# Ledger of designs, part 65: peptides against a protein of PDB entry 4Z5W

Target 1, 305 residues: chain A of PDB entry 4Z5W
Amino acid sequence: IPDVFLELNKLWYFSAQSNLFNGEMPRSLSNSRSISLLSLRNNTLSGQIYLNCSAMTNLTSLDLASNSFSGSIPSNLPNCLRLKTINFAKIKFIAQIPESFKNFQSLTSLSFSNSSIQNISSALEILQHCQNLKTLVLTLNFQKEELPSVPSLQFKNLKVLIIASCQLRGTVPQWLSNSPSLQLLDLSWNQLSGTIPPWLGSLNSLFYLDLSNNTFIGEIPHSLTSLQSLVSKENAVEEPSPDFPFFKKKNTNAGGLQYNQPSSFPPMIDLSYNSLNGSIWPEFGDLRQLHVLNLKNNNLSGNIP

## One batch from the design tools (peptide; aimed at target 1 W189)

Design b2_p25_3_s4 (made by RFdiffusion4, then SolubleMPNN; from b2_p25_3, 14 letters changed)
Fold by OpenDDE base, seed 1:
Structure b2_p25_3_s4 (fold): chain B 305 residues (1-305), chain A 25 residues (1-25)
Amino acid sequence: as target 1 above (305 residues)
Amino acid sequence: DKARWEALIEKMLNENFEPSYLTTE
């Protein structure tokens, strides 16, 4: 990308996504006072990510996903006081989340999907301080780490949590019960064990639950048949969508179906590919808003209701 | 109500839902 942005004093939105741009991000762009939305997703940009947050006072959204950037996660991003949305998916950092992110009060949506992020315990301890954090995507990180169950972890405003395909060990963490506004939970493709906790059925806004491809045992909690968002339409909290798309993938190399907003996902309970036993509760029939129920490849028994 | 549940179960049994996960990449 040419370094010509110094003259673009009225540049509010710049999208150069899905091009063939290579090299470093232009310094004039990293110092733009006018830019609010910056998307450079799906290019071949390289070097270290540097943003002059003191200059970029209008920056609200940053999408750098699917680029060849390297080095550390920019620790100064919390100084971008209006920065709400960050997509750093598919950037190979090989790093921990910076401690400075404890102060990232403007942050509402964060993705590090497939970014070689390490230390999930530190990541969650840091990110719990982001009081405005609503969407957190950490898929394809933390390989074989343990999902922390620390009861003090608190994501009060969290609405979308995706930590899939991490090979995470542990159990469904009780600290998620402190997120009563949670709408979407994907913990699929991990090595999570134990029972599915009954308190998941108390998450009245939860319309999308994916616990598929884990090692869960025991019965399906009967409380899942009473998920209020799946009983009634009235509880569909319209949320500001993150400025980045989601993809439903079957494997790491397949092109996923693109979803522009979490609200576009069909209401779903997926508990498939576990070791769950007992019966299918007939009261799943009360979930009038449920579009997909997937219980396949378990140890379930009894009659199909 | 019963017909909708029957359709949901029939879909669960007949759809070859391959396990999938969500990403932003």
Scores: peptide ipSAE 0.465, ipTM 0.842, DockQ to the pose 0.831
OpenDDE base, seeds 2, 3, 4, 5: peptide ipSAE 0.417, 0.423, 0.434, 0.431; ipTM 0.809, 0.815, 0.805, 0.820

Design b2_p25_4 (made by RFdiffusion4)
Pose (drawn by RFdiffusion4):
Structure b2_p25_4 (pose): chain A 291 residues (1-233, 242-249, 256-305), chain P 25 residues (1-25)
Amino acid sequence: IPDVFLELNKLWYFSAQSNLFNGEMPRSLSNSRSISLLSLRNNTLSGQIYLNCSAMTNLTSLDLASNSFSGSIPSNLPNCLRLKTINFAKIKFIAQIPESFKNFQSLTSLSFSNSSIQNISSALEILQHCQNLKTLVLTLNFQKEELPSVPSLQFKNLKVLIIASCQLRGTVPQWLSNSPSLQLLDLSWNQLSGTIPPWLGSLNSLFYLDLSNNTFIGEIPHSLTSLQSLVSKPDFPFFKKGLQYNQPSSFPPMIDLSYNSLNGSIWPEFGDLRQLHVLNLKNNNLSGNIP
Amino acid sequence: SPAFITSADPNYGPPFFIPPLKSPS
């Protein structure tokens, strides 16, 4: 990508995604005072990611995903004070999230999917301090680590939480109850154990729950039949494993408890869930009748 | 069958590591 971005001082939108571009991002792009939306994803771009946050005061959305970059996660990123969305997926950082991210108050959307992020314990203790974070994707990181149960964790405005295919040990942590506005929860494809917490049914905005492919035991909590959003009625897309979904509401309402060790019966009160599109209880130990 | 959500298109970048399916015990 040519180093001509000093000359293009009115450029607020640049999208070069899904091409064959390689090499580093030109430094002038890293200094652009006018750039707002930048999408370079799906190229062969490489090197340490450098962004001058004193210079890029208009930067609002950054998508460098699925590229050949290496080095660390830039620690100066919280200083890009208008940056609201970062898609860093499929960049092999082989690193932890910097502590400075606790100060990233403009951040509303973050994806480190499949990025070789280590230490979910430190990563979550940091990111809980980003007060405007609404969506978080940590899928395919933290391999075989423990999902922290530390009760001090609070993600208050969190709408979407996805940490799948990390093979996480531990249980569904209770601190997730500190995210009362949670819409979409995906903990699937992990090693999670214990029982399914009844407080999940207390999440009034939750419409999509993927607990599939875990080691969960015990009963289906009765509270799931009283889930409010299942009973009654911005750009950074998601892929389901790939089928694209543009926003969280693109996912039809779902309960997927499949591929667990759950026991007991199916509650008749599930009939109360009139807005439920998908109910997947396959590959469990469930017994009794079908209501 | 179960699935999981990501923000990356599988057509680009490094592949996804997919662990085996669980069996009820």

Design b2_p25_4_s1 (made by RFdiffusion4, then SolubleMPNN; from b2_p25_4, 11 letters changed)
Fold by OpenDDE base, seed 1:
Parts: structure tokens; sequence; C-alpha cells
Structure b2_p25_4_s1 (fold): chain B 305 residues (1-305), chain A 25 residues (1-25)
């Protein structure tokens, strides 16, 4: 990418996604006062990520996903006082979340999906201080770590939590009961054990639950048949979705479906590929908004309602 | 097969290493 962004003093949106750009991010771009939305996803850009937050006073959205960047996570990003959305998916950091992110009050949406992030305990302890954080994606990190169950963790405004395919150990963490606005939970493709906790059915805004491919035991909590968002058509307040798309990943290299908004996901309960026992509750028939109920590959018995 | 959510475009770059499916015990 050429170093010509000094002349582009009115440029507020720059998207160069899904090209063949290589080399480093131009210095003039890292110092742009005008840019609000920056997307360079799906390129071969390299070097360290550096942004001059004192210059980039209009920066609100940053998508650098799927590039060849190296080095540490930029610890100065909290100084970008208007920065709301960050997508750093598929950047190989091999790092922990910076302690400076405790002060990241502008942050609303963060993704590190497949970014070689380490220490989930430290990451969650830091990110709980981001009071405006609504979307958190940590898929394909923290390999074989334990999902912390510390009850003091609080994500009061969290709406979307995705921590899939980490081989995480532990149980469904009780601190998620402190997130009453949670709409989407994906903890699939881990090594989570124990029972599915009944308090999950008290998350009245939860319309998408994926606990598939874990080691859960016991009965399906009857409280899941009373999820209010699946019983009644609540007008989900269209809060500003993150500026980055979501993708469904399967084992096959088949093209994943792209979803531009979390609200575009079909209402779903996926508990497949566990060791759940007991019956399928007839009261799943009360979930009139449910599109997908997946209970396959468990130890369930009795009648299908 | 089950799927999981990501923000990395699955059409771009190397495929993800996905762990095997767990079987019920």
Amino acid sequence: as target 1 above (305 residues)
Amino acid sequence: DPFFLTTADPKFGLPFKIPPLQTPQ
C-alpha cells in the first residue's frame, strides 16, 4: 500500500479487504487524522501493528484480520479514545492481552479469533474492566487451558460471547450468570465437563446457545425450555452490531456462511456431541421461535416428544 | 457435523486445525 494518506485528509472510510497487498502498513495511514473506519482484512500485510492514537483521533473501527502481522498486541490502543471495534482474527501474536486494555472504555467489540492468544484467566480479568464491551470473540486460542470459574468476573453488558475450539477444560462458568443481556453464547468444541447449569435458562435474551462437542454429563436443564427469547418474539433491540462479519466454521473446507450481524443467526440450541442423559423435555415445544434444536450424539433416552 | 463461530474468513489462507469430534462415553 503506498504512503500517500497525508494527502487524503478527507478520507474517513478505507477498505482494501480481500486483495493481495503485502509489506508494512504505511506510516501515513497509521497517522491519519481523518480515518474513522479502517479495514485491511484478508491481505498479506506484515511487520508490527502500530497506530499513532494521538493522531488517529477519528478512528472508530479497525479490521486487520487475516494478515501476516507479527509481534505484540499494540498496548497503546486504549489511547485511541473513539476506537470501538477491533478485529485481529488470524494474526499470530503469541501473546497475552495487554494490561492497558483495563482502561479501554471505548471498546464495544473485540475479536482475537485464531490469534495465538495465551492466558485466558488474565484475558478475562483484564477485559471485564471494559464496561462497554458487548461482543467478545476468542475462538481458537488458549489451547488446553482451563476456563476460569471465578465468580467475581463480571461482564455486565456482554451480548455475544464466543470462545469456541480452544480445547478448554473446566465447567460452564458461573460468572456468566452476571451477564443478563447475553444473546449469543458459543462454547463449542472444547473439553468442558460437568452438568449444564440451570441458570442458563434465566438468560432471557439468549437466543443462540452452542455447547456442542464438549464432555457435558447429566440431564438437559428443564430451564432451557423457558428461555424467554425463544418462547416469545422479543423485538431484539438492534444495537449496533460489530463492524466485522461472523463465519460458521465446519470440519470440511466447505465455504462457511457469512453473517454480518449476530441477529442474522437462526435461534438455536446445540447440545450435540456430549454425554447428556435423560429425556428430551416435551416443553421444548414451547420454544416457538427456535429454528434449530440439535441433541444428536448424546446418551438421551425415552420418547421423542 | 457441529460447527463453531469465528471472525476469520474460512476462505482466506490456511485452514484451521479443528480437534476431532468427541463421542459420548
Scores: peptide ipSAE 0.463, ipTM 0.861, DockQ to the pose 0.848
OpenDDE base, seeds 2, 3, 4, 5: peptide ipSAE 0.447, 0.394, 0.365, 0.359; ipTM 0.854, 0.785, 0.779, 0.726

Design b2_p25_4_s2 (made by RFdiffusion4, then SolubleMPNN; from b2_p25_4, 11 letters changed)
Fold by OpenDDE base, seed 5:
Structure b2_p25_4_s2 (fold): chain B 305 residues (1-305), chain A 25 residues (1-25)
Amino acid sequence: as target 1 above (305 residues)
Amino acid sequence: EPFFLTTADPSFGNPFSIPPLQTPK
């Protein structure tokens, strides 16, 4: 990418995603006063990520996902006072989340999916201070760590939580009960154990639940048959979605389905590939908005209602 | 087919960079 952004003093949006750009990010780009949205996703950019937050006063969205950047997570990002969305997926940091992120009040959406992030306890302890955080994606990190169940953790405004395919141990964390606005939960492809907690059914906005491919035992909580978002068509307020898309990663080499908004996901309960027992509750018939109920590969018995 | 959610475009780069999802036991 050429170092010409000093001359582009009115440039508000720069998207160069899905190209073959290599080398470092231009210094003039890192000092742009005008840029609000920067997307360099799906390139081969390298070096350290550096943004001059004192210069980049208009930066609201940053997508650097799927690049060859190295080094630490930029600790100065919280100084970008308007920065709301960050996608650092598939950047191999091999790092912990910086302590400075406790002060990241502008942050609304964060993804570190497959970014070699370490220490999930520290990550969650830091990120709980981000009062405006609505979307958190931590898929493919924290290999073989334990998902903390510290009741003091509070994500009050969290709407989307995705921590899939981390080989995480532990149980469904009780601190999620402090997130009453949660709409989407994906904890699939971990080593989570215990029972599915009944308080999940009290999350009235929860329309997408994926707990598939874990080691959950016991019965399906009856409270899941009373998920209000699945009983009645709540006007899903089109909340501002993150500026980055989501992808369903399948086992097959088939291209993942792209979803531009969390609201575009089908209403789903996926509890497949666990060790759940008991019967299927007939009251699942009350979930008139449910599109997908996946209970396959469990120890369920009785009649299908 | 089993799946999980990510924000990394699976169509970009090496599709095998994600370890194969272990067949559930």
Scores: peptide ipSAE 0.507, ipTM 0.886, DockQ to the pose 0.546
OpenDDE base, seeds 1, 2, 3, 4: peptide ipSAE 0.499, 0.495, 0.503, 0.504; ipTM 0.867, 0.879, 0.870, 0.884

Design b2_p25_4_s3 (made by RFdiffusion4, then SolubleMPNN; from b2_p25_4, 10 letters changed)
Fold by OpenDDE base, seed 5:
Structure b2_p25_4_s3 (fold): chain B 305 residues (1-305), chain A 25 residues (1-25)
Amino acid sequence: as target 1 above (305 residues)
Amino acid sequence: DPFFLTTADPRFGPPFVIPPLQVPK
């Protein structure tokens, strides 16, 4: 990428995603006063991620996903006072979340999906201080760590939580009950155990639940038949989606489906590939908005209602 | 087949390393 961004003093949006760019980000780009949205995802950019937050006063969205950056997560990002959305998916950091992220009050959407992030306990302890955080994606990190169940963890404004395919141990964390606005939960492809907690059915905005491919036991909580978002057409307030797309990764090496908004996901309960027992509750018939009920590959018995 | 969500485009970079499917006990 050429070092010409000083001359582009009116450039507000720069998207150069899905190209063949290599080398480092040009210094003029890292010092741009005009850029609000920066997307360089799906390239071969290298070096350290450096942004001069004192210069980049208009930066609101940063997508650097799927690049060959090295080094640490830039600890100065919280100094970018308007920065709301960060996608650092598939950047191999081999790092912990910086302590400075406790001060990241502008942050609304964060993804570190497949970024070799370590220490989930520290990550969640830090990120709970981001009061405006609505979307958190931590998929493919924290390999074989334990999902912390510390009741003091609080994500008050969290709407989308995705921590899939981490081989995480533990149980469904009780601190999620402190997130009453949660709309989408994906904890699939872990080693989570215990029972599915009944308080999960009290998350009235929860329309998408994926607990598939874990080691859950016991009965399906009857409270899941009372998920209000699936009983009635709640006008899901179309809150502004993150500026980055989501992808459904299947077990096959086939390309994932792209979803630009979480609201575009079908209403779903996926409890497949666990060790759940008991019956299918007839009251699942009350979930008139449910599109997908996946209970396959469990130890369920009785009649199908 | 079960799936999970990510923000990494599967078309770019190295393939994902995924765990095996669980077998019910």
Scores: peptide ipSAE 0.487, ipTM 0.901, DockQ to the pose 0.871
OpenDDE base, seeds 1, 2, 3, 4: peptide ipSAE 0.474, 0.478, 0.477, 0.472; ipTM 0.896, 0.893, 0.895, 0.896

Design b2_p25_4_s4 (made by RFdiffusion4, then SolubleMPNN; from b2_p25_4, 9 letters changed)
Fold by OpenDDE base, seed 1:
Structure b2_p25_4_s4 (fold): chain B 305 residues (1-305), chain A 25 residues (1-25)
Amino acid sequence: as target 1 above (305 residues)
Amino acid sequence: EPFFITTADPKFGPPFVIPPLQVPT
């Protein structure tokens, strides 16, 4: 990418995604006063990620996903006072979340999906201080760590939480009950154990629940048949979506389906590939908005309603 | 097959390394 952004003092949106760009980010781009939305995802850019937050006063969205960047996570990002959305997916950091992210009050959407992030306990302890955080994606990190169950963790404004494919140990944490606005939860492809907690059915905005491919036991909690968002559409508050797309990844290396916003996901309960027993509740028929009910590969018995 | 959500396009970069499927005990 050429170092010419000083001359482009009216440039508001720059997207150079899905190209063959290599080398480092140009210095003039890291100092641009005009850019609001920056996307360089799906390239081969390298070196240390550096942004001059004192200069980049209009920066609101940053997508650097799927590049060859190395080194530390930029600890100065909280100084970008208008920065709301960050996608650092598939950047191999081999690092912990910086302590400075406790002060990241502008942050609304964050993804470190498949970024070799370590220490989930520290990450969640830091990120709970982001008062405006609505979307958090931490898929394919923290390999074989324990999902913390510390009751003091609070994500009061969280709408979307995705911590999939980490081989995490532990149980469904009680601190998630402190997120009453949660709409989408994906904890699939972990080593989570215990029972599915009944309080999940009290999350009135939850329309997408994926607990598939874990080691859950016991019965399906009857309270899941009372998820209000799946009974009626009336309470679905359309909130601003992140400025980055989501992808469904299957076990095959084939290209995933792209979803431009969380609301594009079909309403779903996926409890497949566990060790659940008991019956399928007839009251699942009350969930008139449910598109997908996946209960396959369990130990369920009785009649299908 | 079960799936999970990411914000990285599977078409770009190195393949994902994912754990095996669970079997009921």
Scores: peptide ipSAE 0.482, ipTM 0.892, DockQ to the pose 0.875
OpenDDE base, seeds 2, 3, 4, 5: peptide ipSAE 0.467, 0.465, 0.469, 0.464; ipTM 0.874, 0.872, 0.879, 0.805

Design b2_p25_5 (made by RFdiffusion4)
Pose (drawn by RFdiffusion4):
Parts: structure tokens; C-alpha cells; sequence
Structure b2_p25_5 (pose): chain A 291 residues (1-233, 242-249, 256-305), chain P 25 residues (1-25)
């Protein structure tokens, strides 16, 4: 990508995604005062990611995903004070999230999916301090690590939480109850154990719950039949393992408890869930009748 | 009942449902 971005001082929107571009991002792009939306994803771009945050005061959305970059996660990123969305998926950082991210107050959407992020314990202790974070994707990282149960964790405004296919040990942590506005929860494809916590049914905005492919035991909590959003009625897309979904509401309401060791019966009160589109209880130890 | 029919339909559809996980590109 040519180094001509000093000359293009009115450019607020640049999208070069899904091409064959390689090499580093030109430094002038890293200094662009006018750039707001930048999407370079799905190229062969490489090198240490450098962004001058004193210079890029208009940067609001950054998508460098699915590229050949290496090095660390830039620690100066919280200083890009208008930056609201970062898609850093499929960049092999082989690194932890910098502590400075606790100061990233403009951040509302973050994806480190399949990016070789280590130490979920430190990553979540940091990111809980980003007060405006509404969506977090940590899928395909933290391999075989433990999902922290530390009760001090609070993600207050969190709407979407996705940490799948990390083979995470531990239980569904209770601190997640500190995210009362949670819409979409995906903990699938992990090694999670214990029972399914009844407090999940207390999440009034939750419409999509994927607990599939874990080691969960015990009963289906009765509170799931009283889930409010299941009983009664921005750009950074998601892919389901790939089928694209543009926003969290693009996912039909779902309960997927499949591929666990759950026991007991199916509650008749599930009939109260009139907005439920998908109910997947396959590959469990469930017994009794079908209500 | 209507609620029982509804549960049964969901379970019938669940037989053909394919599970997965969400990620980004």
C-alpha cells in the first residue's frame, strides 16, 4: 500500500480488505489525521503493527484481522481516543493483552479471535476496566487454560461475550452475573465442568446461549424456562463455525446445551419460551418424558 | 396442548440442527 496518505488529508474511509496486499502498513497511514474507518483485513500485511495515536485522532474503527502481522499488541492503542472497534482476529500475536488496555475507555467492541492470546486470567482482569465494552470475542485462544473464577471480575455493560474453542477448564464463573445486560453468551467447545448455574435464567436480555460441547453435569436449571427475552418480545460481523451474521440480533434465539453430560428431564415450563427459535439438547444423559 | 406442541416442534427441529461456535475473520 503506497505511502501517500499525507497527501490524502481528507480521507476518512479506507477499505482495502480481501486483496493480496503485503508488506507493512505505510507510516503515513499510521499518521493520518483524517482516517476514521480503516479496514485492511484479509491481506498478507506484516510486521509490527504501529499506530500513532497522537496523530490519528479521528480513528474510530480498525480492522487489521486475518493478516500476517507479528510482534506484540500495540500498547499505545488506548490513546487513540475515538477508537471504538478493533478486529484483531487471526493475527498471531503469541502474547498477552497489555495492561494499558484497562485504560481503553472508548472501546466498545473487541475481537482477538484465533490470535494466540495467552493468560485469560490477566486478559479478563484487564478488560473488565473498559467501561464501554459491549462485545468481546476471545474465541480460539488461551488453549487448555483455566477460566478464572475470581469474583472481583465485573463486565458491567457487556452485551456479547464469546470465548469458544479454547478448551477451557473450570466452571461457568459466577462473576458473569455482573453482566446483567448480556445478550449473547458462547462458551462452547471448552472443557468446562460443574453444573449449569441457575442464575443464567436471571439474565433478562439473554436470547442466545451456547454451552455446547463441554463436560457439564447435573440438571438443566429450571430458571432457563423463565428466561425473559426467550418468553416475550454498527459494523463488525460474526461468523459461525463460515456463515456470516452482521450483528448479535442476526442470531435467532437459541439454547444449545448439546454434547454435555446433563441429566434429569425436560421441564414442561419450556413451553413458556415462545420466542425460542432453536433448542438443541442433543448428546446428553437426559431422561423422563417429553412434555 | 399448545405449549406441549411447541416443545415437540422445537425438539423435532433440534434433531436437524447443527451446533457450532462463533468467531470473527
Amino acid sequence: IPDVFLELNKLWYFSAQSNLFNGEMPRSLSNSRSISLLSLRNNTLSGQIYLNCSAMTNLTSLDLASNSFSGSIPSNLPNCLRLKTINFAKIKFIAQIPESFKNFQSLTSLSFSNSSIQNISSALEILQHCQNLKTLVLTLNFQKEELPSVPSLQFKNLKVLIIASCQLRGTVPQWLSNSPSLQLLDLSWNQLSGTIPPWLGSLNSLFYLDLSNNTFIGEIPHSLTSLQSLVSKPDFPFFKKGLQYNQPSSFPPMIDLSYNSLNGSIWPEFGDLRQLHVLNLKNNNLSGNIP
Amino acid sequence: SEKSTHIQELLSEGEHYVTGYIYTE

Design b2_p25_5_s1 (made by RFdiffusion4, then SolubleMPNN; from b2_p25_5, 11 letters changed)
Fold by OpenDDE base, seed 3:
Structure b2_p25_5_s1 (fold): chain B 305 residues (1-305), chain A 25 residues (1-25)
Amino acid sequence: as target 1 above (305 residues)
Amino acid sequence: SEASARIQELLEKGKSYESGYLTTE
């Protein structure tokens, strides 16, 4: 991209998605005082990511996903005092989350999906300090690590948590019980074990639960039949979604469905491809808002209610 | 029952449902 953006004193939005842009990010963009939303998603941009946060005082959204950037995660991003949304998906950092992200109070939505992020314990310990963090996507990272179960972890405002396809070990973490605003949980395609905890049914805003393709055992918690968001519509607070889209990646098809908002997901419970036993609770019939109940490929017994 | 019919519908949708994980890529 040519370094000509210094003349664009009123550039508030720049989107150049799905082009053939190569080379480094223009310094005129990384120093733009006017830009609020920057998206360079799905290009061939390379080099180190650098943003002059002291100049970029209006930056609210950053999407650099699916580029060939290298080097470290920019540790100065917390100095971008208005930066709310970051999509760094499919950037191969081979790094840990910077300690400076403890101070990232403007951050509301973060994705590092498929970004070769390491040390999930450190990542969660750092990101819990982001008091405004509502959306966290960490899919395709942390290969074969253990999902921390430390009860001291607190994501008080978390609404969307996606940590799928990491081959993570461990159990459903108790610290998620401290996230009463959780609406969407995807922990699918891991090596998680133990029982599904009953406290998941206390997450009154939880409308999308994917625990599929794990090693869960025991019965389905009866408390899942009492998920208030699946009984009634009353609590669907349409909060501002992250500026980045979500994709549902299926095993058989590279063409995932795009979802622009978490609210666009069908209300779902997917517990498929586990080792769950016992009966199907008849009270799943009371979940009037539920669209999909996927229990296939388990050890369930008894009659279908 | 109405509840039984609802569960059957939900489970049939579940059987045809292809599981897949969420990303932003």
Scores: peptide ipSAE 0.642, ipTM 0.957, DockQ to the pose 0.864
OpenDDE base, seeds 1, 2, 4, 5: peptide ipSAE 0.632, 0.628, 0.634, 0.608; ipTM 0.954, 0.955, 0.954, 0.951; seed 2 fails the geometry check

Design b2_p25_5_s2 (made by RFdiffusion4, then SolubleMPNN; from b2_p25_5, 12 letters changed)
Fold by OpenDDE base, seed 1:
Structure b2_p25_5_s2 (fold): chain B 305 residues (1-305), chain A 25 residues (1-25)
Amino acid sequence: as target 1 above (305 residues)
Amino acid sequence: SEAAKRIQELLKKGESYESGFLTTE
């Protein structure tokens, strides 16, 4: 990309996504005082990510996903005082989340999907200090690590949590009960075990639950038949969505179906491909807002209601 | 019941549903 952005003193939005741009990110762009939204997604950009946060005082959104960047995660990003949304998906960092992210108070939406992030315990311990964090995507990281169950972890404002396809071990973590505003939970395609906890049914805003492709045992909690968001529409507060799209992938090599907003997902409970037993609760029929109930490939018994 | 009919419709949709995980890439 040519280094000509110094003359663009009114550049508010720059999108050059899905091009063939190569080389390093231009220094004039990394020092832009006017830019609010920056998207360079799906290019061949390389080198180390550097942003001059002291200059970039208007930066609110950053999408660098699907580039060939190398080196460390930029530890100075918390100094970008207006930066709310970050998409670093498919950047091979091979790193831990920087300790400096404890101070990232402007952060509302973060994705590291498929970014070779390591140490999930440290990642969650750091990110719990981001008081405004609403969306967290950590899919395709943490190879064979254990999902921490530390009860002291607190994500008070969390609405979207996606930690799928990590081969994670452990149980559904009790600290998620401290996230009463949770709307979407995807823990699918892991090696999670134990029982599905009854307190999941107390998450009154939860409209999308994916626990598919795990090793869960025991009965389906009856409390899932009383999820308030699936009974009535009255509580669908349209909150500002992340500035980056979501994709539903059937496998790591397939193109995903694009969803521009979490609210565009059909209301769903997917518990398929587990070792769940007992009966199907007839009260799932009372969930008037539910679009998909997937219970296939379990050890369920009795009559279908 | 209406609830019993609805759960059968939901389960039938579930059988044809292809599970997949969420990403941002």
Scores: peptide ipSAE 0.669, ipTM 0.962, DockQ to the pose 0.867
OpenDDE base, seeds 2, 3, 4, 5: peptide ipSAE 0.666, 0.653, 0.648, 0.664; ipTM 0.962, 0.960, 0.960, 0.961

Design b2_p25_5_s3 (made by RFdiffusion4, then SolubleMPNN; from b2_p25_5, 12 letters changed)
Fold by OpenDDE base, seed 1:
Structure b2_p25_5_s3 (fold): chain B 305 residues (1-305), chain A 25 residues (1-25)
Amino acid sequence: as target 1 above (305 residues)
Amino acid sequence: SAASKRIQELLEKGKSYKSGYLTTE
């Protein structure tokens, strides 16, 4: 991208998505005082990500996803005091989340999907300090690590958690019970084991649950038949609208269906491709808002109610 | 029952449903 942005004293929004921009991010963008929304998604930008947070006082959203950036995650991003949304998907960092992110109080939505992020324990320990964090996407990271079950972990305001396709080991972590505002949980395509915990049915805002393609055993918790968001319409919980789209992918190489908002997802319970046993609860029929119940490829028995 | 019919409809949708993970890329 040519460094022609110095003259743009009123540059509030810059979107150059899905172009053929190469080279480094222009210094005039990295120092822009006026820019609020910066999206350079799906280009061929390279080099290290540098943002002058002391200059970029109006920056609220940053989408650099699907670029050829290298180096470390910019540790100074918490100094961008208005920065709410970050999409760093498909940037090969090969790094841990910086400790400085403990201070990232403006952060509301973060994606590192497919960014070669390492150390899930450190990542969650850091990010729990982000009190305003509502959306966290960590898909395709932490390969074969263990999902920490430390009860002290607390994401009080978390509404969307996606940690899919990481080959993660462990169990459904008890610390998620401390996230009563959780609306969307995707832990699919991992190696998670144990039983599905009954306290998941206490997440009254949970309308989308994907635990598919894991190694879960035991019965389906009866408490899932009482998910309040799936019983009644009245729980129109304001859904998080991050400034980045979501994609539903079957594999890493397939084009995904694009969803601009979490609210665009059909209300769903997907427990398919596990080792669950027992019967299908007849009370799933009471989930009036549920669109999809996927229980296929389990060890379920008895009659369909 | 109305509940039984509803479960059948949900499960039929589940059978046709193409599982896949969420990402932002």
Scores: peptide ipSAE 0.667, ipTM 0.960, DockQ to the pose 0.846
OpenDDE base, seeds 2, 3, 4, 5: peptide ipSAE 0.656, 0.663, 0.657, 0.648; ipTM 0.959, 0.960, 0.959, 0.957

